Peptides against a protein of PDB entry 4PAS. Designs and how they scored, part 46

Target 1, 39 residues: chain A of PDB entry 4PAS
Amino acid sequence: SVNQASTSRLEGLQSENHRLRMKITELDKDLEEVTMQLQ
Target 2, 39 residues: chain A of PDB entry 4PAS as posed
Amino acid sequence: SVNQASTSRLEGLQSENHHLRMKITELDKDLEEVTMQLQ

## One batch from the design tools (peptide; made by RFdiffusion4, then SolubleMPNN)

Design b1_p29_7_s4
Fold by OpenDDE base, seed 1:
Structure b1_p29_7_s4 (fold): chain B 39 residues (1-39), chain A 29 residues (1-29)
Amino acid sequence: as target 1 above (39 residues)
Amino acid sequence: KLEEIKKEKEGLQSKLTEVDKEIQELLAE
């Protein structure tokens, strides 16, 4: 069940999740840009 | 450069999968 330690861990994971998603989005933009430059 | 970005993205996606798994485990408790 949920307790203080679990909620703290969850918050850290949610923050990491957000960070990773943002970086992936940035890389997708970079990939699109590089692909266009190669054409 | 394109392949390098793809490889980095794959690494991030693998980590994201791990993070999501742990999140779901905690939410299921």
Scores: peptide ipSAE 0.662, ipTM 0.912, DockQ to the pose 0.883
Fold by OpenDDE base, seed 2:
Structure b1_p29_7_s4 (fold): chain B 39 residues (1-39), chain A 29 residues (1-29)
Amino acid sequence: as target 1 above (39 residues)
Amino acid sequence: KLEEIKKEKEGLQSKLTEVDKEIQELLAE
């Protein structure tokens, strides 16, 4: 079922999903950078 | 430092899994 509360929660989760994916991407970049510096 | 970043990434991936699960649960309602 669809209601306002569920929709708002879903939108929040979708934004969090995006944020988390972006942060992971940043960490992957950091990992690459650190790895290069350690070599 | 490398291991610390890996640890943080693992934490974020765990949270992402949880968020994805909740999204699917809401979409299934």
Scores: peptide ipSAE 0.661, ipTM 0.911, DockQ to the pose 0.910; fails the geometry check
Fold by OpenDDE base, seed 4:
Structure b1_p29_7_s4 (fold): chain B 39 residues (1-39), chain A 29 residues (1-29)
Amino acid sequence: as target 1 above (39 residues)
Amino acid sequence: KLEEIKKEKEGLQSKLTEVDKEIQELLAE
């Protein structure tokens, strides 16, 4: 059930989710750049 | 370099899957 500990954990996970998605986006950009350099 | 970046991305995607799973578990409580 909902409590402060769970809420804090959820907020941390949501922040991590965002961080991971942003990093993946950056890596996709890097991959595109490297791929172009290899062509 | 390309394969290195791909490997890093795979690792991050695996972590993202884990994080999403935990989020859904908490939301289902």
Scores: peptide ipSAE 0.662, ipTM 0.912, DockQ to the pose 0.930
Fold by OpenDDE base, seed 5:
Structure b1_p29_7_s4 (fold): chain B 39 residues (1-39), chain A 29 residues (1-29)
Amino acid sequence: as target 1 above (39 residues)
Amino acid sequence: KLEEIKKEKEGLQSKLTEVDKEIQELLAE
């Protein structure tokens, strides 16, 4: 069931999810740049 | 450098999978 602790945990996880996705996107851009530089 | 970035990305993707799993578990309660 839903309680305050679970809600807080969920919000933290959603924030972490977003952070991780953004970092992965940044790394993909870095990979693209490095790949181009190696060519 | 390229392989290092790939390794870091793989680690983050693994963590993302874990986070998504926990989110779904909480939403299913």
Scores: peptide ipSAE 0.661, ipTM 0.911, DockQ to the pose 0.916

Design b1_p29_8_s1
Fold by OpenDDE base, seed 5:
Structure b1_p29_8_s1 (fold): chain B 39 residues (1-39), chain A 29 residues (1-29)
Amino acid sequence: as target 1 above (39 residues)
Amino acid sequence: SNQEKLLVQQNYKTLSLEQLAEKLEELRK
């Protein structure tokens, strides 16, 4: 149904958003480490 | 939906940040 397709698409986008946010968190930690090394 | 549109925009922004971070990492090698 159209409702099932819409909910599945939204769940896919939410899962991808979560993955990407976790990746940004890792990059932020790497940047923090580099910043500390430059001090 | 508005929520779907927001998620698409946020995902695009985050992918762009990942690409920028990769480019910066290459410059540091």
Scores: peptide ipSAE 0.103, ipTM 0.651, DockQ to the pose 0.030
Fold by OpenDDE base, seed 4:
Structure b1_p29_8_s1 (fold): chain B 39 residues (1-39), chain A 29 residues (1-29)
Amino acid sequence: as target 1 above (39 residues)
Amino acid sequence: SNQEKLLVQQNYKTLSLEQLAEKLEELRK
């Protein structure tokens, strides 16, 4: 249905956003490690 | 919806940050 398609699209965007936020957290950790190595 | 628009914008921004991080990693090699 139209409502099911809309909810599925939103859920897909939400899951991708969560994935990306986890990825940026990993990048922050990598940056911290690099910073420590440069000190 | 406004929520979907915000999520698309945030997803694009974070993808761009990932690409920038990859480029910076290549420069460090």
Scores: peptide ipSAE 0.102, ipTM 0.650, DockQ to the pose 0.029
Fold by OpenDDE base, seed 3:
Structure b1_p29_8_s1 (fold): chain B 39 residues (1-39), chain A 29 residues (1-29)
Amino acid sequence: as target 1 above (39 residues)
Amino acid sequence: SNQEKLLVQQNYKTLSLEQLAEKLEELRK
């Protein structure tokens, strides 16, 4: 149904957003570690 | 929907940040 398709699309976007936010958090941690190593 | 539009914008922004981080890593090598 139209509602099911819309829900699935939204859930996909939400899942991707979560994945990306987790990835950027990991990158921030990596950069923090590099910064500490350069001190 | 407005929520979907916001998520698309946020996803695009985060992808851009990932790309920037990748470039910074390449510079550090």
Scores: peptide ipSAE 0.102, ipTM 0.653, DockQ to the pose 0.029
Fold by OpenDDE base, seed 2:
Structure b1_p29_8_s1 (fold): chain B 39 residues (1-39), chain A 29 residues (1-29)
Amino acid sequence: as target 1 above (39 residues)
Amino acid sequence: SNQEKLLVQQNYKTLSLEQLAEKLEELRK
């Protein structure tokens, strides 16, 4: 149904958003490590 | 929906940040 398609699309976007936010967290950790090494 | 639009915008922004991070990594090599 239209409602099922909409909910599936939203769930996909939510999962992608979560993935991307986790990736940013990893990058922040890497940046922190590099910063510490440069000090 | 407004929630979907916001998520699309946030995902786009984060993808752009990943691309920038990749470019920075390439410069460090």
Scores: peptide ipSAE 0.100, ipTM 0.648, DockQ to the pose 0.030

Design b1_p29_8_s2
Fold by OpenDDE base, seed 4:
Structure b1_p29_8_s2 (fold): chain B 39 residues (1-39), chain A 29 residues (1-29)
Amino acid sequence: as target 1 above (39 residues)
Amino acid sequence: SNQEKLLVLQNMHTLSLEQLAQLLQQLKE
């Protein structure tokens, strides 16, 4: 159904968004490490 | 509604992609 398709899309976007936020956190740490090494 | 939640989540997802792109750009500079 349309509602089932929408729910599946929401769950997919929620999991992908969480994955992206974790990658952002990792990259923030990488930037911090590089900045510290350059100082 | 589910449609309203989907729209909000899609916008949040787009913003996350933009932040990721910005961080990748900063690492390249």
Scores: peptide ipSAE 0.169, ipTM 0.741, DockQ to the pose 0.032
Fold by OpenDDE base, seed 3:
Structure b1_p29_8_s2 (fold): chain B 39 residues (1-39), chain A 29 residues (1-29)
Amino acid sequence: as target 1 above (39 residues)
Amino acid sequence: SNQEKLLVLQNMHTLSLEQLAQLLQQLKE
């Protein structure tokens, strides 16, 4: 059904969004480390 | 509704991609 397809897409995007947020956290930490090394 | 939830999440996902792109650009500079 349309609702089932929307739910499956929502769950997929939620998982991908979580993955992206984890990568953002890693990159923020890397940027912080580089900033401290340059100070 | 499921459709409303999907649209909200799609917008949040787009913002996450934009933030990731900005961080990658900062690492290149």
Scores: peptide ipSAE 0.169, ipTM 0.741, DockQ to the pose 0.033
Fold by OpenDDE base, seed 2:
Structure b1_p29_8_s2 (fold): chain B 39 residues (1-39), chain A 29 residues (1-29)
Amino acid sequence: as target 1 above (39 residues)
Amino acid sequence: SNQEKLLVLQNMHTLSLEQLAQLLQQLKE
């Protein structure tokens, strides 16, 4: 159904958004580490 | 509604992708 498709899409986007936020945190840490090493 | 929730989450997802792209670009510089 339309509602089932919408909920499945919502759940997929929620999990992917969480994954992306974790990657952002990782990249922020990597950027900080590189910055410190260059100082 | 479910449609309203989906639109909000899609906007949040787009912003996350943009932030990721910016960080990747900064690491390449």
Scores: peptide ipSAE 0.164, ipTM 0.739, DockQ to the pose 0.032
Fold by OpenDDE base, seed 1:
Structure b1_p29_8_s2 (fold): chain B 39 residues (1-39), chain A 29 residues (1-29)
Amino acid sequence: as target 1 above (39 residues)
Amino acid sequence: SNQEKLLVLQNMHTLSLEQLAQLLQQLKE
């Protein structure tokens, strides 16, 4: 149904958003570590 | 080098932010 398709899309986007935020957090940590090594 | 590593990570970070921005735009549509 239209509602089921819309819900599945939203859940997929929310899951991907979470994944990207976790990746950004990881990259921020890595950047911090590299920055410290350059000091 | 550490400088090269930093540049690579910065580029990866930028790409992740761009992907996030695209996802957020899709959620707003």
Scores: peptide ipSAE 0.108, ipTM 0.685, DockQ to the pose 0.031

Design b1_p29_8_s3
Fold by OpenDDE base, seed 3:
Structure b1_p29_8_s3 (fold): chain B 39 residues (1-39), chain A 29 residues (1-29)
Amino acid sequence: as target 1 above (39 residues)
Amino acid sequence: SNQKKLLVQQHMHTYSDEQLAQKLQQLEQ
């Protein structure tokens, strides 16, 4: 149904949003650690 | 939340001198 397609799309966008937020956090930490070790 | 803290901790890395050298070499390419 149209409602099932819309809900599945929303769930996909929510999971991708979570994945991207976690990846940003990982990269920020990697940069912080490299910066601290180069000081 | 405790769940968010656990997830952040799982993505923390500790670099050895060799891992740091490899990462720097990759950034210079």
Scores: peptide ipSAE 0.036, ipTM 0.450, DockQ to the pose 0.018
Fold by OpenDDE base, seed 5:
Structure b1_p29_8_s3 (fold): chain B 39 residues (1-39), chain A 29 residues (1-29)
Amino acid sequence: as target 1 above (39 residues)
Amino acid sequence: SNQKKLLVQQHMHTYSDEQLAQKLQQLEQ
């Protein structure tokens, strides 16, 4: 149904949003650690 | 945020010297 397709698309977008947020957090952590080790 | 600071602190000093060198090389590309 149209509702099922919309729900599955929303779930996919929520999963991708979570993945991207986790990647940003990882990069922030990596940058801070590199910065501290270069001091 | 305090949450961001806590998350960063929990994962600090996890790199070996080799992982650090690889990360620096990636930043220079």
Scores: peptide ipSAE 0.041, ipTM 0.513, DockQ to the pose 0.017
Fold by OpenDDE base, seed 1:
Structure b1_p29_8_s3 (fold): chain B 39 residues (1-39), chain A 29 residues (1-29)
Amino acid sequence: as target 1 above (39 residues)
Amino acid sequence: SNQKKLLVQQHMHTYSDEQLAQKLQQLEQ
């Protein structure tokens, strides 16, 4: 149904949003570590 | 405290110049 397709799309977007937030946190940490080592 | 500073340093990864270059490249993508 249209509702099932919309729900599955939302769940996919929520999962991707979580993945991207975790990746941003990892990159922020890596940037901090690199910045400290270059000082 | 000096103890907290030491604990942070012990958990920091050390990178070679090549590893630093790879990390910078990953952050620029």
Scores: peptide ipSAE 0.031, ipTM 0.480, DockQ to the pose 0.015
Fold by OpenDDE base, seed 4:
Structure b1_p29_8_s3 (fold): chain B 39 residues (1-39), chain A 29 residues (1-29)
Amino acid sequence: as target 1 above (39 residues)
Amino acid sequence: SNQKKLLVQQHMHTYSDEQLAQKLQQLEQ
Protein backbone atom coordinates (compact mmCIF):
# COMPACT_ATOMS: atom_id res chain seq x y z
CA SER B 1 0.00 0.00 0.00
CA VAL B 2 1.02 3.69 -0.27
CA ASN B 3 1.20 3.79 3.55
CA GLN B 4 3.57 0.78 3.68
CA ALA B 5 5.86 2.39 1.06
CA SER B 6 5.87 5.66 3.03
CA THR B 7 6.63 3.83 6.31
CA SER B 8 9.50 1.84 4.72
CA ARG B 9 10.95 5.08 3.27
CA LEU B 10 10.75 6.78 6.68
CA GLU B 11 12.46 3.81 8.38
CA GLY B 12 15.22 3.95 5.74
CA LEU B 13 15.72 7.69 6.32
CA GLN B 14 15.79 7.18 10.11
CA SER B 15 18.39 4.40 9.78
CA GLU B 16 20.53 6.57 7.48
CA ASN B 17 20.21 9.54 9.86
CA HIS B 18 21.52 7.31 12.66
CA ARG B 19 24.43 6.14 10.44
CA LEU B 20 25.34 9.77 9.62
CA ARG B 21 25.27 10.74 13.32
CA MET B 22 27.63 7.84 14.09
CA LYS B 23 29.96 9.01 11.28
CA ILE B 24 29.99 12.55 12.72
CA THR B 25 30.95 11.07 16.11
CA GLU B 26 33.84 9.16 14.47
CA LEU B 27 35.06 12.31 12.71
CA ASP B 28 34.91 14.24 16.00
CA LYS B 29 37.19 11.58 17.54
CA ASP B 30 39.55 11.77 14.54
CA LEU B 31 39.65 15.55 14.99
CA GLU B 32 40.48 15.15 18.69
CA GLU B 33 43.34 12.75 17.82
CA VAL B 34 44.76 15.13 15.18
CA THR B 35 44.46 18.03 17.63
CA MET B 36 46.41 16.04 20.25
CA GLN B 37 49.11 15.13 17.67
CA LEU B 38 49.51 18.84 16.79
CA GLN B 39 49.99 19.88 20.46
CA SER A 1 51.50 27.16 15.27
CA ASN A 2 47.98 27.85 16.58
CA GLN A 3 47.08 29.04 13.05
CA LYS A 4 48.10 25.66 11.55
CA LYS A 5 45.98 23.82 14.15
CA LEU A 6 42.97 26.03 13.34
CA LEU A 7 43.37 25.47 9.56
CA VAL A 8 43.51 21.68 10.01
CA GLN A 9 40.40 21.74 12.23
CA GLN A 10 38.49 23.94 9.76
CA HIS A 11 39.44 21.65 6.86
CA MET A 12 38.31 18.51 8.71
CA HIS A 13 34.97 20.10 9.68
CA THR A 14 34.38 21.32 6.09
CA TYR A 15 35.17 17.88 4.68
CA SER A 16 32.77 16.26 7.18
CA ASP A 17 30.02 18.74 6.24
CA GLU A 18 30.61 18.08 2.49
CA GLN A 19 30.34 14.31 3.04
CA LEU A 20 27.10 14.81 4.98
CA ALA A 21 25.70 17.13 2.27
CA GLN A 22 26.54 14.60 -0.50
CA LYS A 23 24.76 11.83 1.40
CA LEU A 24 21.69 14.00 2.04
CA GLN A 25 21.56 14.83 -1.69
CA GLN A 26 21.56 11.09 -2.52
CA LEU A 27 18.57 10.53 -0.19
CA GLU A 28 16.59 13.33 -1.91
CA GLN A 29 16.98 11.70 -5.37
Scores: peptide ipSAE 0.044, ipTM 0.518, DockQ to the pose 0.025

Design b1_p29_8_s4
Fold by OpenDDE base, seed 1:
Structure b1_p29_8_s4 (fold): chain B 39 residues (1-39), chain A 29 residues (1-29)
Amino acid sequence: as target 1 above (39 residues)
Amino acid sequence: SNQEKLLVLEHMHTLSDEQLAQLLQQLRE
Protein backbone atom coordinates (compact mmCIF):
# COMPACT_ATOMS: atom_id res chain seq x y z
CA SER B 1 0.00 0.00 0.00
CA VAL B 2 0.96 3.67 -0.31
CA ASN B 3 1.07 3.76 3.50
CA GLN B 4 3.53 0.84 3.67
CA ALA B 5 5.82 2.43 1.06
CA SER B 6 5.64 5.75 2.92
CA THR B 7 6.44 4.03 6.24
CA SER B 8 9.50 2.27 4.74
CA ARG B 9 10.72 5.57 3.26
CA LEU B 10 10.16 7.29 6.60
CA GLU B 11 12.21 4.62 8.41
CA GLY B 12 15.03 5.08 5.88
CA LEU B 13 14.98 8.86 6.34
CA GLN B 14 14.94 8.47 10.14
CA SER B 15 17.98 6.16 10.08
CA GLU B 16 19.90 8.50 7.76
CA ASN B 17 18.92 11.51 9.89
CA HIS B 18 20.24 9.73 12.99
CA ARG B 19 23.52 8.80 11.22
CA LEU B 20 24.05 12.40 10.08
CA ARG B 21 23.30 13.83 13.55
CA MET B 22 25.83 11.46 15.14
CA LYS B 23 28.49 12.44 12.57
CA ILE B 24 27.75 16.16 13.05
CA THR B 25 28.14 15.73 16.82
CA GLU B 26 31.47 13.93 16.32
CA LEU B 27 32.85 16.64 14.01
CA ASP B 28 31.60 19.42 16.29
CA LYS B 29 33.43 17.79 19.20
CA ASP B 30 36.62 17.51 17.11
CA LEU B 31 36.38 21.21 16.19
CA GLU B 32 35.85 22.16 19.83
CA GLU B 33 38.92 20.15 20.86
CA VAL B 34 41.08 21.79 18.16
CA THR B 35 39.80 25.23 19.19
CA MET B 36 40.72 24.54 22.82
CA GLN B 37 44.20 23.34 21.80
CA LEU B 38 44.81 26.57 19.84
CA GLN B 39 43.93 28.76 22.84
CA SER A 1 38.86 20.09 6.74
CA ASN A 2 36.58 18.97 9.57
CA GLN A 3 34.80 22.33 9.31
CA GLU A 4 34.09 21.80 5.62
CA LYS A 5 32.86 18.26 6.33
CA LEU A 6 30.61 19.62 9.10
CA LEU A 7 29.04 22.15 6.70
CA VAL A 8 28.40 19.40 4.13
CA LEU A 9 26.85 17.11 6.74
CA GLU A 10 24.72 19.94 8.15
CA HIS A 11 23.44 20.60 4.64
CA MET A 12 22.66 16.90 4.14
CA HIS A 13 20.93 16.83 7.53
CA THR A 14 18.79 19.84 6.57
CA LEU A 15 17.72 18.18 3.32
CA SER A 16 16.91 14.96 5.19
CA ASP A 17 14.82 16.87 7.75
CA GLU A 18 12.92 18.66 4.98
CA GLN A 19 12.22 15.38 3.20
CA LEU A 20 11.15 13.80 6.50
CA ALA A 21 8.85 16.74 7.27
CA GLN A 22 7.24 16.48 3.83
CA LEU A 23 6.63 12.75 4.25
CA LEU A 24 5.16 13.25 7.74
CA GLN A 25 2.87 15.95 6.36
CA GLN A 26 1.68 13.58 3.62
CA LEU A 27 0.91 10.92 6.24
CA ARG A 28 -1.17 13.45 8.23
CA GLU A 29 -3.31 14.35 5.22
Scores: peptide ipSAE 0.036, ipTM 0.520, DockQ to the pose 0.048
Fold by OpenDDE base, seed 3:
Structure b1_p29_8_s4 (fold): chain B 39 residues (1-39), chain A 29 residues (1-29)
Amino acid sequence: as target 1 above (39 residues)
Amino acid sequence: SNQEKLLVLEHMHTLSDEQLAQLLQQLRE
């Protein structure tokens, strides 16, 4: 259907959303570690 | 900095998983 390209793009965005959430968690952990080291 | 990168990533994270799922469902109908 005409929507197949749109659904595939949105599935890609869903995967990227998950990747970004995982990266945010990693960065939060890194910031916490650095903060503790600076204390 | 990691803090600046975090802010950028949060801004890129504009849609929740639920919003994405809803949009996918609408496109499949």
Scores: peptide ipSAE 0.037, ipTM 0.529, DockQ to the pose 0.046
Fold by OpenDDE base, seed 5:
Structure b1_p29_8_s4 (fold): chain B 39 residues (1-39), chain A 29 residues (1-29)
Amino acid sequence: as target 1 above (39 residues)
Amino acid sequence: SNQEKLLVLEHMHTLSDEQLAQLLQQLRE
């Protein structure tokens, strides 16, 4: 159904959103570490 | 670079948030 497809897409987007947020946090940490090493 | 990757991921995150918001709005109508 349209509702089932929408729910599955929502769950996929929520999972991807979480994954991206975690990856951004990791990259922010890596950049901070590199910045500190260059100082 | 990590900076370029961060920028790309931030853009992907923004697009994902917009798509999520649109889908949530459709489910509320």
Scores: peptide ipSAE 0.036, ipTM 0.516, DockQ to the pose 0.048
Fold by OpenDDE base, seed 2:
Structure b1_p29_8_s4 (fold): chain B 39 residues (1-39), chain A 29 residues (1-29)
Amino acid sequence: as target 1 above (39 residues)
Amino acid sequence: SNQEKLLVLEHMHTLSDEQLAQLLQQLRE
């Protein structure tokens, strides 16, 4: 159904949003580590 | 700080996730 296609797309967006948040956290940790090594 | 910015971004994404979850629920009903 049209609703099933829409819900599947939104579920994809939710998973991508979560993935992006995890990636931001990873990059923040990497930046912190580099910053500590440079101090 | 970068950590403060991260917390703000995480909060914004959390609110967006809640809104998205509500929209998903409406489409399933």
Scores: peptide ipSAE 0.036, ipTM 0.523, DockQ to the pose 0.039

## One batch from the design tools (peptide; made by RFdiffusion4, then SolubleMPNN)

Design b1_p30_2_s3 (from b1_p30_2, 19 letters changed)
Fold by OpenDDE base, seed 1:
Structure b1_p30_2_s3 (fold): chain B 39 residues (1-39), chain A 30 residues (1-30)
Amino acid sequence: as target 1 above (39 residues)
Amino acid sequence: MKQELQERLEHLRMEKSEVEKDLKKVEEQI
């Protein structure tokens, strides 16, 4: 149904949002580590 | 050493900027 397709799209976007946020957290950790090594 | 760390830092900043652009596009669609 249209409602099922809309729900599945939202769930996919929420999952991708979470994946991208986790990737930013990993990159921030790596940035901190490299920044500390440059001090 | 210092130059390689600077290159790594710049690479990570560029990767983060691309991920942030993709995140913004996803958040605008939610």
Scores: peptide ipSAE 0.684, ipTM 0.914, DockQ to the pose 0.953
Fold by OpenDDE base, seed 3:
Structure b1_p30_2_s3 (fold): chain B 39 residues (1-39), chain A 30 residues (1-30)
Amino acid sequence: as target 1 above (39 residues)
Amino acid sequence: MKQELQERLEHLRMEKSEVEKDLKKVEEQI
């Protein structure tokens, strides 16, 4: 149904949002590590 | 060493900026 397709799209976007946020968290950790090595 | 770390830092900042752009595009679709 149109409602099922909309729900599945939202779930896919929410999953991708979570993946991208986790990648930012990893990059922030790597940035912190390199910044500490520059001190 | 220091220059290589600065280059690594800049690379990570650039990668983060690209991921943040992709995140904004996903958030605009939600």
Scores: peptide ipSAE 0.684, ipTM 0.914, DockQ to the pose 0.945
Fold by OpenDDE base, seed 4:
Structure b1_p30_2_s3 (fold): chain B 39 residues (1-39), chain A 30 residues (1-30)
Amino acid sequence: as target 1 above (39 residues)
Amino acid sequence: MKQELQERLEHLRMEKSEVEKDLKKVEEQI
């Protein structure tokens, strides 16, 4: 149904949003580690 | 060593900037 397609799309976007936010957190940690190694 | 760390730092900054652009595109669709 149209409602199922809309819900599935929103759930997909929310899952991707979460994945990308987690990847930013990982990259920020790696950036901090490399920055500390440069000091 | 210092140069390799600088190259790694720049690579991570570029990767982060790409992920932030993708995040913004996803957030604009929600």
Scores: peptide ipSAE 0.684, ipTM 0.914, DockQ to the pose 0.963
Fold by OpenDDE base, seed 2:
Structure b1_p30_2_s3 (fold): chain B 39 residues (1-39), chain A 30 residues (1-30)
Amino acid sequence: as target 1 above (39 residues)
Amino acid sequence: MKQELQERLEHLRMEKSEVEKDLKKVEEQI
């Protein structure tokens, strides 16, 4: 149904949003670790 | 050592900038 296609699209976008936010958190940690090693 | 850490830092900044652009594209679609 149109509603199932819309909900599946939103769930896909929300899952990708979460994945990308988690990747930013990982990169921020790696940036902090490298910055601390440069001090 | 210091140069390799600076190169790694720059690579991580570039990767973060690309992920932030992709995040913005996803957030604009939600």
Scores: peptide ipSAE 0.683, ipTM 0.914, DockQ to the pose 0.951

Design b1_p30_5_s1 (from b1_p30_5, 13 letters changed)
Fold by OpenDDE base, seed 1:
Structure b1_p30_5_s1 (fold): chain B 39 residues (1-39), chain A 30 residues (1-30)
Amino acid sequence: as target 1 above (39 residues)
Amino acid sequence: SLLDLLKKLGVLDEEFLEIRQKIEEAEAKI
């Protein structure tokens, strides 16, 4: 149904958003570590 | 935040900016 297709698309976007949030958190940590090494 | 400071200084690489953009685009579609 149209509703099932919309739900599956939302779930895909939510999973990608989660993946990207994890990646940005990793980069934040790496940048903090580099900052501490430069001090 | 440190990230905000690094953005202002132009220290953040293109990969970081691309990832942030993708997060914002995904959030706008949800």
Scores: peptide ipSAE 0.034, ipTM 0.435, DockQ to the pose 0.083
Fold by OpenDDE base, seed 5:
Formats: sequence, C-alpha cells, structure tokens
Structure b1_p30_5_s1 (fold): chain B 39 residues (1-39), chain A 30 residues (1-30)
Amino acid sequence: as target 1 above (39 residues)
Amino acid sequence: SLLDLLKKLGVLDEEFLEIRQKIEEAEAKI
C-alpha cells in the first residue's frame, strides 16, 4: 500500500516532468523560428 | 547557446521562464 502510493506519485512526477520537457522543447523550437526571422 | 541568443533578443517570455522553473521544481520532487 505505502509502496504503491509512492510508486504512483513517482509515476505522476515522471509524467509531469516529461510533459514539461516536451513543452519547453516546443517553445525552444518556436523561439528558434522567431530568432531566424529576426536575422 | 540558443538560449543566450534568445535572452539577448528579449524573446524569452514569462511563459518560457515559468515552464523552466516548473521543470526544475518537478525534477527536485522526483
């Protein structure tokens, strides 16, 4: 039970971390495009 | 780096900075 709650929390944090990393990668790409347009 | 260039250009908006912060906070909780 306690281990299952801890594992579920870890999985939640890992999934959120992945989501945030994907979002920052998207923004990096968009900002790269803007940078190229400004050059 | 691209990040440094974007900072110099003033293209890094608040949303980008908030997302970077959230990544750091999430990593600290894992």
Scores: peptide ipSAE 0.032, ipTM 0.442, DockQ to the pose 0.078
Fold by OpenDDE base, seed 2:
Structure b1_p30_5_s1 (fold): chain B 39 residues (1-39), chain A 30 residues (1-30)
Amino acid sequence: as target 1 above (39 residues)
Amino acid sequence: SLLDLLKKLGVLDEEFLEIRQKIEEAEAKI
């Protein structure tokens, strides 16, 4: 149904959003370490 | 901002900016 396709798309977008948030958190940690080294 | 300073120092690389943009685009779609 249209609702099942919409739900599956939303789940995919939520999963991708989570993946991207985890990746940016990793980069933020790396930048924090570099920032500490620059002080 | 600290982010602007890190950009000017070249510490904030293009990959970081691309990932942030992708997060914002994904958030706009859900």
Scores: peptide ipSAE 0.028, ipTM 0.426, DockQ to the pose 0.085
Fold by OpenDDE base, seed 3:
Structure b1_p30_5_s1 (fold): chain B 39 residues (1-39), chain A 30 residues (1-30)
Amino acid sequence: as target 1 above (39 residues)
Amino acid sequence: SLLDLLKKLGVLDEEFLEIRQKIEEAEAKI
């Protein structure tokens, strides 16, 4: 149904959003570590 | 420098980094 397709798309976008947020957090940690090494 | 830019942007909190370093040093001794 149109509703099932919309729900599945939303779930996919939510999962991708979560993945991207986790990647940003990882990069932020890496930046922190590099910054500490520059001190 | 990049470090100065990060400080200016408020991305780098020097006090926070010092505290984190001390925590990591303490954890490494356990």
Scores: peptide ipSAE 0.026, ipTM 0.378, DockQ to the pose 0.019

Design b1_p30_5_s2 (from b1_p30_5, 13 letters changed)
Fold by OpenDDE base, seed 4:
Structure b1_p30_5_s2 (fold): chain B 39 residues (1-39), chain A 30 residues (1-30)
Amino acid sequence: as target 1 above (39 residues)
Amino acid sequence: SLEDLLKALGVYDEEFLEIKQKIEEAEKKI
């Protein structure tokens, strides 16, 4: 039970971390496009 | 870095800071 709760919490945090990293990657692409447009 | 690019473009905004902070906080909790 305690181990299952800990593993579920870890999985949730890992999933959120992944989502946030993907959002940063999206912003990086958008900023790359802006940079290219300004050149 | 992405942060350096944002600063260079003058678009180092609150949205980026919030996401960066959330990543850092999430990593500390793992």
Scores: peptide ipSAE 0.024, ipTM 0.430, DockQ to the pose 0.087
Fold by OpenDDE base, seed 2:
Structure b1_p30_5_s2 (fold): chain B 39 residues (1-39), chain A 30 residues (1-30)
Amino acid sequence: as target 1 above (39 residues)
Amino acid sequence: SLEDLLKALGVYDEEFLEIKQKIEEAEKKI
């Protein structure tokens, strides 16, 4: 149904957004550590 | 910001830009 398709799309977008945000968080941590090592 | 840190380190690379763009596109679609 239209509602099922919309819900599945939203869930997919939310999960992908979460995955990408987690990757950014990992990169932020790694770069923080590099920054500390360069001091 | 992470972006400012990447710029300061000279490692503002394509991977970061791609991830940032994907986040922005995903947020726009929600």
Scores: peptide ipSAE 0.024, ipTM 0.429, DockQ to the pose 0.091
Fold by OpenDDE base, seed 3:
Structure b1_p30_5_s2 (fold): chain B 39 residues (1-39), chain A 30 residues (1-30)
Amino acid sequence: as target 1 above (39 residues)
Amino acid sequence: SLEDLLKALGVYDEEFLEIKQKIEEAEKKI
């Protein structure tokens, strides 16, 4: 149904959003480490 | 330089990083 397709799309977008947020957190930590090495 | 870029982005806070490092070193001694 249209509702099932919309729900599945939302769940996919939510999972991708979570993945991207985790990747941003990793990159932020890496950037902090590089910044400390530049001191 | 990369350092200049980090400073321009406001993410190179030397004082904060020094304090953070001191805390981490103190925690390693516990």
Scores: peptide ipSAE 0.020, ipTM 0.332, DockQ to the pose 0.019
Fold by OpenDDE base, seed 5:
Structure b1_p30_5_s2 (fold): chain B 39 residues (1-39), chain A 30 residues (1-30)
Amino acid sequence: as target 1 above (39 residues)
Amino acid sequence: SLEDLLKALGVYDEEFLEIKQKIEEAEKKI
């Protein structure tokens, strides 16, 4: 149904957004560690 | 911030900008 397609799309976008935010968080952590090691 | 950290390290690169843009675009589509 149209509603199922819309909900599935929303869930996909939410999941991708979460994945991207987690990747940014990972990079932040890794770069923070590198920064501390360079001090 | 991550952005400030990347700038401080001289690695404010295209990958970071691409990921940031993807987050912003995904948020606009939700």
Scores: peptide ipSAE 0.024, ipTM 0.429, DockQ to the pose 0.080

